# Designs tried in a protein design run: peptides against a protein of PDB entry 6J54. Part 124

Target 1, 223 residues: chain A of PDB entry 6J54
Amino acid sequence: NENLFASFIAPTMMGLPIVTLIIMFPSLLFPTPKRLINNRTISIQQWLIQLTSKQMMAIHNQKGQTWSLMLMSLIMFIGSTNILGLLPHSFTPTTQLSMNLGMAIPLWSATVFTGFRYKTKTSLAHFLPQGTPALLIPMLVIIETISLFIQPVALAVRLTANITAGHLLIHLIGGATLALLNINTMTAFITFTILILLTILEFAVALIQAYVFTLLVSLYLHD
Target 2, 42 residues: chain B of PDB entry 6J54
Amino acid sequence: QFQFTGIKKYFNSYTLTGRMNCVLATYGGIALLVLYFKLRSK

## One batch from the design tools (peptide; made by RFdiffusion4, then SolubleMPNN)

Design b2_p14_3_s4 (from b2_p14_3, 10 letters changed)
Fold by OpenDDE base, seed 2:
Structure b2_p14_3_s4 (fold): chain B 223 residues (1-223), chain C 42 residues (1-42), chain A 14 residues (1-14)
Amino acid sequence: as target 1 above (223 residues)
Amino acid sequence: as target 2 above (42 residues)
Amino acid sequence: MDISQLLSLLLSLL
């Protein structure tokens, strides 16, 4: 019986953690264009980046668009790491809650502090929804304050949980399929079909989670 | 357009300034309560 | 190569 969580253990080589190399590896997949007419692969990448950038920054004003580089780098990083993590025998850094918290907390704090710095009135007013009855104001302000502090945690946990759950499901169904091959080939074929469908779904989830993570950060910035 | 007069002008849940003041008042009240209990416990 | 062997190989990569 293999440990289901073995894939989530930080890999070591020669006693040294190679997580840093794995984290940096996706950056090698996105070279900067050097030509006006690029190769097909680079052109597609740039096109996707431009489309995503337009969508992400459409909700921001000119000042908010200064965050475009950071947000685009974030979505590309998370998306690429998540997709690469679906490769066989690969380690996904985003399955580590520590990493996701390490990204979420600073970005969240930066957006919140930026909001308080440049839009103090609006930011403070967001602690009280419009039209709240007077008697509920103190309680609602407290709830909204708590909600604010939960945001980075929810952001990190969402990403971690979705990616981790997907990997676990793939592992479980894969193991079940292998076990069923010796018992009933037809059932094994069914489970294998489910596995294929699940893997396709996980590719979509990997991209969606990257997008949602970045989008939520951008929305917090917009507020 | 809602025209607020008196205290409602400064403390309302509809205007940005009013909402801000309500939030500040809430935090101020909580801070004062915490301070009161802290001083009382000494 | 049998389909079962191919499948086992593919699954072993997961």
Scores: peptide ipSAE 0.015, ipTM 0.715, DockQ to the pose 0.013
Fold by OpenDDE base, seed 3:
Structure b2_p14_3_s4 (fold): chain B 223 residues (1-223), chain C 42 residues (1-42), chain A 14 residues (1-14)
Amino acid sequence: as target 1 above (223 residues)
Amino acid sequence: as target 2 above (42 residues)
Amino acid sequence: MDISQLLSLLLSLL
């Protein structure tokens, strides 16, 4: 069914890929403040950034708070791309697993290597939970090691799966609504209502997934 | 606060150093096993 | 324009 996955194909104009322009477009939505008292839109954006920054950095020490700029840029990027992806005939780069892995793996690696560099003893000790019986130590260390390596994959797949599934559901229910309009208008109205509710849900999911992605990266840094 | 004596002082699941040593010992054991099988296959 | 046509146009954008 090529029509169902058409929205996930890399868009081209006149044979040229425009994916790079789509990825860069969210940065244009967040202009740098130039005045003491900014416009209402910029003020709201700054307020949201400050609020989320305070929440995320409250867990970190002073050294961890140096990552604030990167983490805030990450959440703004993912959040904005996800919201823009809900527009009709738009391409969402975060539906591509390659992009999400490209973000997750370096960030995860950076947090893990930072942990081993500055807190080697504590980081190594995290592979063994406190109070583990002696007989279970080797197996539990292996499981915890595997768990560590699954983290970047889980992070990327979670974001990709949730956004992709949401888009697919909107397309499927939308297509079903169109098909039912010719059969029974009452059932079509019900499916249309579900479609509206689903679109509202997807707006929330788009923001939640951006937040969860950034939060988990932040938590890995704290560990 | 746990007081450990002997080998348990260095290999325990309660102290930070003990946990670290257990992890290192596990990795070392696995590495030695892999090395053994690799050398045996050659 | 009928409501069905408007709805079809709106849904066609999705």
Scores: peptide ipSAE 0.013, ipTM 0.716, DockQ to the pose 0.012
Fold by OpenDDE base, seed 4:
Structure b2_p14_3_s4 (fold): chain B 223 residues (1-223), chain C 42 residues (1-42), chain A 14 residues (1-14)
Amino acid sequence: as target 1 above (223 residues)
Amino acid sequence: as target 2 above (42 residues)
Amino acid sequence: MDISQLLSLLLSLL
């Protein structure tokens, strides 16, 4: 509570970073099904994965369907890490820009390379929107080229900014609520209510950001 | 369903091939300009 | 436990 940004510092135990353990922890929440009819929790998870898989992969052809496992693992990873990050005193790895760039750049590069590999004509044509006036073609091609290279940065920054801002807001309002408890209990109750509503919103934001990140990666793959 | 004749057949912003050619022409033009200035400086 | 104590406890976890 002394440092507003203390919750975003990479945690260490005995001088050793435990970030790797935190990153791997969400994988334990999604065990592999071994039975034809699984537990209720696993069944719900599988159902959600199937729904999201159908939705995300509906825009892809057969070759694009090969990315289903990767995209589903990505959304599950980001979503689970974001949700777990909302737990008290938890560290959210997705608040680190380095991690998000580490995910965004390779995935973006893979999608762009795959596009140029299998759909060269369409990928090159993507640098020029349809119906562009002739005089604007050179300028727009340059802008679209720059836009392409901004995509991985936008993916990483969007996720980082949304999650970080949400955590900061929760922390600030939480701190304000504590301070107001000694000044006016009624105002403290109001701020606490806002904090609860904000927390609920952040759960939604956590899932939305995971979905948007995965969706945009999928969209770049589709071109 | 656009009927293009002449150079517009190959360079247009409506057809896929035309758009591709426009992009390649733009990159080629930029590359030539960069090459020109590089050679001029030497 | 008073509501104020519960509130302070919950807020302390944030």
Scores: peptide ipSAE 0.015, ipTM 0.723, DockQ to the pose 0.013
Fold by OpenDDE base, seed 1:
Structure b2_p14_3_s4 (fold): chain B 223 residues (1-223), chain C 42 residues (1-42), chain A 14 residues (1-14)
Amino acid sequence: as target 1 above (223 residues)
Amino acid sequence: as target 2 above (42 residues)
Amino acid sequence: MDISQLLSLLLSLL
């Protein structure tokens, strides 16, 4: 049965799930440099990684910069998976909420735990915003506590929803353009233009969501 | 710098220590309430 | 191959 969500079903080959191979595939696109002078492509990749590293770690102290490897690997992983997911007939693992929760919860818990471990006073004080009226303190502390636990869920859902919605929209507009090609070529051209613009937008969204996901994890570490 | 005296020195929303104490007091109060209801249900 | 056919093929891959 043809449904809009067929592309989001975990692919299997000969009855065996190949999701693990798809998840590991982006790692093959970033080989470790072995030469003193690398190829142009590798040099550009390293340059981009260094730029993003400098931007993301600028808000962190020396202790927070220890997480640079993890955060950079995360953004590269999510970004590469999102971009590869825009290929035709490609399965995007980040459309699976389970995967995003599987990434968000451990990272969130690690950042929260490290915060409580090294900055206990500041972390506890974070539950109460500065300048709160005395009467609102208990309620606000409860709200901030709830907000803390919603953070990993919101992080995962944001990524999943944005990527999934983008893929669905591309699929719908793409299907509409095909249908309109047989009806009216002019309208099909308009819808095709929209499809191109949407595809460009989804490329941007794919990168932005990877950045936002990693940035929020970084901000949780900073707090 | 805010000059707080008495209870406001330890429970304020402006100092780091005051904020921490407020949070701990809130959690302690909630824990005591939960404990009270748990003991009452027995 | 006509542009329309190419476009249809490309869109069918999406």
Scores: peptide ipSAE 0.016, ipTM 0.715, DockQ to the pose 0.013

Design b2_p14_4_s1 (from b2_p14_4, 9 letters changed)
Fold by OpenDDE base, seed 1:
Structure b2_p14_4_s1 (fold): chain B 223 residues (1-223), chain C 42 residues (1-42), chain A 14 residues (1-14)
Amino acid sequence: as target 1 above (223 residues)
Amino acid sequence: as target 2 above (42 residues)
Amino acid sequence: FDLQNLLNLLLLLL
């Protein structure tokens, strides 16, 4: 059982935590453009960022589009860390609930406070769905208030659980394939096929979770 | 558009202002209840 | 109204 969770232990070298270096590493993969016409790699990256930015910010007005830099940096960070985490013997910081809570709570609070500051009437009105029967109004307002406070927790737990579960499944199926190689090659081949399909799924999940996390933060901002 | 008269004009679940007032009234009621029990226990 | 329903649906499905 300890071997299953060994990949989730924060790595250290010479007694110093290298988690900070791992967190900062994805930023090195996205260099800032310097030329009018950049190389192919940077051009493709910029094109992808622009497409995702246009898609994500289409729901927001001009004031909401001020958050474009924050949201794009967030999706690039989570997406890159999740993808890099699928490399063998790598550590994914997003599997740590503390990190995800550290991102979710401030971003959620910032969006909620921004909403209450600039759109107080609309933000308060969101605690009561339209068309609610009069007798259910007090109870529903309480439930919606509780729902609001669950949002940052759900945001962090969703990301952590999905990435962690994916890593565990890859580890378990991978271990099973290696064990079955010495027992039955045919069953090992089947298990290996499942492993390949699972890894493809986890690549998709890694990107989807980054998108969903950023999208939900964006939706909280839009209110 | 719904035409509301009387108290329903200010407290309704259809208009933006009505929804806001209902939320504020709910929070105010809860706060008053908590205050009542706190003062009663004293 | 639409955004709230979408948000609730996303929170439920994910």
Scores: peptide ipSAE 0.059, ipTM 0.810, DockQ to the pose 0.035
Fold by OpenDDE base, seed 2:
Structure b2_p14_4_s1 (fold): chain B 223 residues (1-223), chain C 42 residues (1-42), chain A 14 residues (1-14)
Amino acid sequence: as target 1 above (223 residues)
Amino acid sequence: as target 2 above (42 residues)
Amino acid sequence: FDLQNLLNLLLLLL
């Protein structure tokens, strides 16, 4: 059982934690453009960033678009860390709930405070849906308040759970495949096929979760 | 457009101002209740 | 509000 969660233990090198290096490593994969016409890889990266930025910021006004840099850096960070986490013998920082809470809580609080600061009337009105019967107003306001405070937790847990579950499944199916190689080759082949399909799915999930996390933060900012 | 008269003008679930006032009233009521129980426990 | 809730629900299922 300890072997199942061994991949989620923070790695150490020479007794020193290397988590900081792992967290900083994705930044090396996205170099800044230096030429008017860059290499194909850099051009594709910049194109993807522009497409995602246009899509994400289409919902926001000029004031909300000031968050574009932070939101794009967030999606690139989470996406890159999630994808890198699928590499063999790789540690994924986003599998740690502390990491995801560390991102979710400040971003959520910033969006909420920004909402209250610039759109106080609208933000307060969001605690009461339009058309609520008078008798339900107090209870619904309480529920909406609780819902608001659950948002950062749900945001962090969603990311953590999806990435962690995917990693666990890959490890379990991978281990089962290896065990079945010595027992039944046919079943091992089936399990291996499932492992491949699951791995492809997890690549998609890794990107989707990064997008969802950023999108929800963006949506909370928009109010 | 909804035409509200009297107290409904200020406390309604349809207008932005009315919704805000309802929320503030709810929080104010909760705060008063909490204050009441705190004073009662003393 | 409804769209946001629907989006949240959809995203929760993913």
Scores: peptide ipSAE 0.043, ipTM 0.808, DockQ to the pose 0.032
Fold by OpenDDE base, seed 5:
Structure b2_p14_4_s1 (fold): chain B 223 residues (1-223), chain C 42 residues (1-42), chain A 14 residues (1-14)
Amino acid sequence: as target 1 above (223 residues)
Amino acid sequence: as target 2 above (42 residues)
Amino acid sequence: FDLQNLLNLLLLLL
């Protein structure tokens, strides 16, 4: 069991945590453009950011569009860290629930407080869906309040669980393939094929989870 | 536009103000219940 | 409530 979860232990060098360097590393991959016509890599990056920004900010008013920088930085950060985490012997900070809660709770609270500050009536009315029978109003309001407080937890746990489960599966299937090489080469080939398909899936999951995390934060802001 | 008269004007599940008042009333009711049990237990 | 339906659908899928 220690070998299975060894990749999830925070790396240390000479007793000092290297986690800070790992968190900062993705930022180096996205330089700021200084020219009108940039390199191909920078142009593709800017194009992707523009596409995602247009898609995510389409639901927001002008006041909500002020959050575009925060949301775009968030999706780029989570996406890049998740993809880099799929490299062999790499540590993914997003596998740590503490980090994801550390992102989810402040962002959620900021959106909720912003809602209560600028749209107090709408935010309070959101606890009661339209057209509810009068007898169900108290119970439904309680359920909606509980649902609100579960949102940051669900946001963090979803990201953590999906990334962690993916990593565990890759390690387990990878270990099984190596063990089966000495027993039966044909079964080892099948498990290796599954491993390849799983890794491709995990790349997709890594990007999807980054998008979903940011999208949900955006939706909470819109509400 | 739904025209409501009486108490339904202020406590309505269809209007924005009515929904807000319903939520506030439920929170107020819960707070009063908690206060009642707290005063009874001591 | 429309966004909540989209949220529920998203939560069901992912």
Scores: peptide ipSAE 0.050, ipTM 0.805, DockQ to the pose 0.033
Fold by OpenDDE base, seed 3:
Structure b2_p14_4_s1 (fold): chain B 223 residues (1-223), chain C 42 residues (1-42), chain A 14 residues (1-14)
Amino acid sequence: as target 1 above (223 residues)
Amino acid sequence: as target 2 above (42 residues)
Amino acid sequence: FDLQNLLNLLLLLL
């Protein structure tokens, strides 16, 4: 008997963990362009990368635009892993909170430290909103400090929770459809329709969460 | 442009320098309180 | 500020 969480266990092949291969697999889907006019698939990929890079880097100055490569690699990695994870019997590394924290904490710390290095006065001033009454200043600074430290946790948990919840819902509704096939065919058809709609939604969520994760990292860099 | 005099020039919630000084003062106060309780517990 | 509000709304919906 397989449990509902069997898909979230680290996969093994002949007793050896293959998680490293799964994490590296998305990189094979994005080859480097070698020609002036590439194949249609590569051209579409480059076009999407250019569009997303223009949107995300529009809020940054020239110094912030140096982070373009890292931010674009991040969105491509998270997006591709999330989409590939929606395949049947696939393992999604982004469902693991340890992986998402491993990405969020270094990126958040890097953005915060860069802010303190280059814009020390502005970064310190952001802990206190303008026009705050004098009596509320100490409490508000404490709240803003706590808010800052919650950012990497919220960033990782959001991605993990959304992707994991989506996978669980697909498995639960899929299991319900199979169970209802022998009980009531009409109800099974309704649950199957919901399953299809949910899978379409999860494809969108997979891309949105990749974008939001990268956008938040970019926003923390801008602040 | 806000013109502040006295302590309001250095500690205000409107100017960039004033906000920075308020933040530093709050952190300094908390650090001193923590240090006080740590030294008192010994 | 507008981006933060939009992001907060998006995060609330997801």
Scores: peptide ipSAE 0.032, ipTM 0.803, DockQ to the pose 0.032

Design b2_p14_4_s2 (from b2_p14_4, 9 letters changed)
Fold by OpenDDE base, seed 4:
Structure b2_p14_4_s2 (fold): chain B 223 residues (1-223), chain C 42 residues (1-42), chain A 14 residues (1-14)
Amino acid sequence: as target 1 above (223 residues)
Amino acid sequence: as target 2 above (42 residues)
Amino acid sequence: MNLQDLLNLLLLLL
């Protein structure tokens, strides 16, 4: 049991936390383009960034589109960290709730404050869903207010829980596969096949969680 | 578009202004209640 | 479907 969570302990080397280096590492995967026509890797990266940028910023007005750089950097950061975290014996920083809260709370706060600053009437009206019966208005406003404050927590916990659960599942199935190798090779082969399929699924989950995190921040900005 | 008259013009759950006023009224009511209990306990 | 409904659906599914 103690070995199950060992991969989630923040790595230290020579008494110094190397988490900072791990967090900075994904930035090296995205070099700045210098040519009109770049190599295949950079061209594909830029194309993907442009596609995701167009999709995410389509719901925003010109003022909201000023957040394009922040949102694109966020999705690239979370996505790259999640994908790199699926490498064997790697540490995934996004499994740490502190890191995800550190991203979610400032971004949520910024979106909420910008909403109140530029769209005060709409932001205040957001606390009351349209068509609410008169008797439920006070209670629903309170619930919606609580819901607003839960948003950054839900955003961070969703990312943390999904990535952590995926890694734990890979670890458990991997451990079961190794244990079954000495008992029955056929069952071990089946569990190994499941492990491969699960790993492929976790690659998809890693990208989806990055997208959902960024999308929800974007939606909070729009509201 | 709904046509409201009287107090429903300002406090409704369908118009943007009406929803805003309902929210402000709710917060104002809560603030007054908290203030009332605070002054009563003092 | 308004933005709030989309958000609620997204929060429910993910």
Scores: peptide ipSAE 0.033, ipTM 0.812, DockQ to the pose 0.034
Fold by OpenDDE base, seed 3:
Structure b2_p14_4_s2 (fold): chain B 223 residues (1-223), chain C 42 residues (1-42), chain A 14 residues (1-14)
Amino acid sequence: as target 1 above (223 residues)
Amino acid sequence: as target 2 above (42 residues)
Amino acid sequence: MNLQDLLNLLLLLL
């Protein structure tokens, strides 16, 4: 009776959209530290933030390290929303392409514009790889410019497609397991095992996609 | 370092300035072509 | 496998 895509519809309660509350909910999971020695959970969170910040900022110069706060907030936001989305009957805002494009396009444009402002010569030279034959220069420049404009779209679509496909696959396999329980218990057990493995995979994918999204934004800033 | 003489000094795939000039020349050429067709269509 | 190759493979799979 339920549409396969019902989980991707924006939730409404009492006729009011709750999407804004869902988007803001991850911020409640990361309280600001108040003590020199915090609780174990906060300490683990800070440790993870420090590890990821060190890895991401290792590529950047001192000027690029000013973006650390934005990039870390981005990875925490996407990662937390993706993980929370794996909860049953939860809505994941990152399954909406509009949201991911809304994040990817401004971040990409900011990195590109900063590159053109501070490193104009190197940024313009990046459109032409070194050692290209003279006859292929115009075509290669056009291809590289098209590639640049595809970057924010690819970034948003990658995140949206992976999270959406994961949720859809969990739903389909879950529905198949329930249907097979009344037909053959052995096949239902196999599909249930696949469902468990898939859910574990989706937890990994949720974190990886958050990391890849922020890493690619960071790499575009470095280039 | 490659020493280029003449026009190759300004339009090279090996130097940063040469690469930049090649990119600017390609964009300039495309812009001129677009302008030409736009003006011709009027 | 280099980090870049791992990243490329990851980007291909995901």
Scores: peptide ipSAE 0.027, ipTM 0.787, DockQ to the pose 0.030
Fold by OpenDDE base, seed 1:
Structure b2_p14_4_s2 (fold): chain B 223 residues (1-223), chain C 42 residues (1-42), chain A 14 residues (1-14)
Amino acid sequence: as target 1 above (223 residues)
Amino acid sequence: as target 2 above (42 residues)
Amino acid sequence: MNLQDLLNLLLLLL
């Protein structure tokens, strides 16, 4: 059991935590464009960023589009860290709940506070859905209030749980495949096929979770 | 468009203002209850 | 490299 969670331990080098370096590493993969005509790789990256930006910001008004840089940086950061975390013997910072809470809470609070500052009436009215029977109003307001406070936790836990579960599953199936190689080659082949499918799934999950995280933050901003 | 008259004009679940007032009334009620119990415990 | 060796190597990297 200890070996299963070894990949989630914060790595140290010479007694110094290198987590900061790992967190900063994805930023090196996205260089700033310097030329009018960039390299193919940078052009593709910019194109993808523009596409995702257009999709994400299509929901927002002009005032909400001010958050575009932050939301795009967030999705790129989470997505890149998640994908890099799928590399062998790599540490995925997003598996740490503390990190995800550290991102979710400030972002959530910022969106909530901005909502209350600029759209006080709408934000307060959001605690009560339209058309509710009068008798259920107090209960529903309480539930919605609780829901609001659960949002940052749910956001962080969703990301952490999905990435962590995926990593654990890859390790488990990988270990099982290795063990089965010495027992039965046919079963090992089956488990290996499952492992491949799972790795593909985890790549998808890595990107989807980054998108969902950013989308939900964006949605909270819009509401 | 619902035409609300009287108290329903200010406290309704359909209009934005009505919803806001309902929320504020709910929080106010809870605050008063908490205050009541806090004062009662002393 | 045999396919099995490659597989073993891949699994060792996990």
Scores: peptide ipSAE 0.017, ipTM 0.709, DockQ to the pose 0.013
Fold by OpenDDE base, seed 2:
Structure b2_p14_4_s2 (fold): chain B 223 residues (1-223), chain C 42 residues (1-42), chain A 14 residues (1-14)
Amino acid sequence: as target 1 above (223 residues)
Amino acid sequence: as target 2 above (42 residues)
Amino acid sequence: MNLQDLLNLLLLLL
């Protein structure tokens, strides 16, 4: 009789929503380096950030690399929130479509407007793929325009759906394992193994979705 | 390199400027159609 | 990881 979606309800403490605290919490996990030789944990974090930044910024020219700080902060934020969301009894803000739309729409808008401001001709030409037959031009321009407006929605829904589905599956299989422990230990062990594999997968998904989200925003900026 | 003459120079799907002009022409056409129907309804 | 591999993983996870 448990609400399957109870984990997705915004938590309240003494009637006040604590979502703001949860959203701010990941920032505490990434301290700024203060020493020439940092602690092992900070060094590993900086190394990972440097690796990801090199990979993401390899696509961009110097002008596009000005967005590196924003994109890296975005991937670290989404990645950390997704990973923290996999902790037991934790609320994952990225399961909220409103939050993901709140990130996707402004970032998408910024990339599109930046494209129109600095590369107007190229951005307008992007609505018509090269080599399109003359008869298909009006239809294809309309389709490409619609596609452009779907991008932020697809970006937000992708992240929301993947993380939400993963959490839901973990909850369902976890509940099933507990129920099966009282019925048949062998089947419970099988479902428990599946649960472990799923949790490992969800850790990977959490990181991949953060990366894909940021990468797609980056690609929209590049185009 | 494509050599275009006449109207094809300005409206083509191969050159950057031609593609841009095609896009602008399509949006302009749609805007004119919308304007036409809006004026017709009034 | 190649972009194609990322796209394949994306297609798998979506």
Scores: peptide ipSAE 0.030, ipTM 0.786, DockQ to the pose 0.031

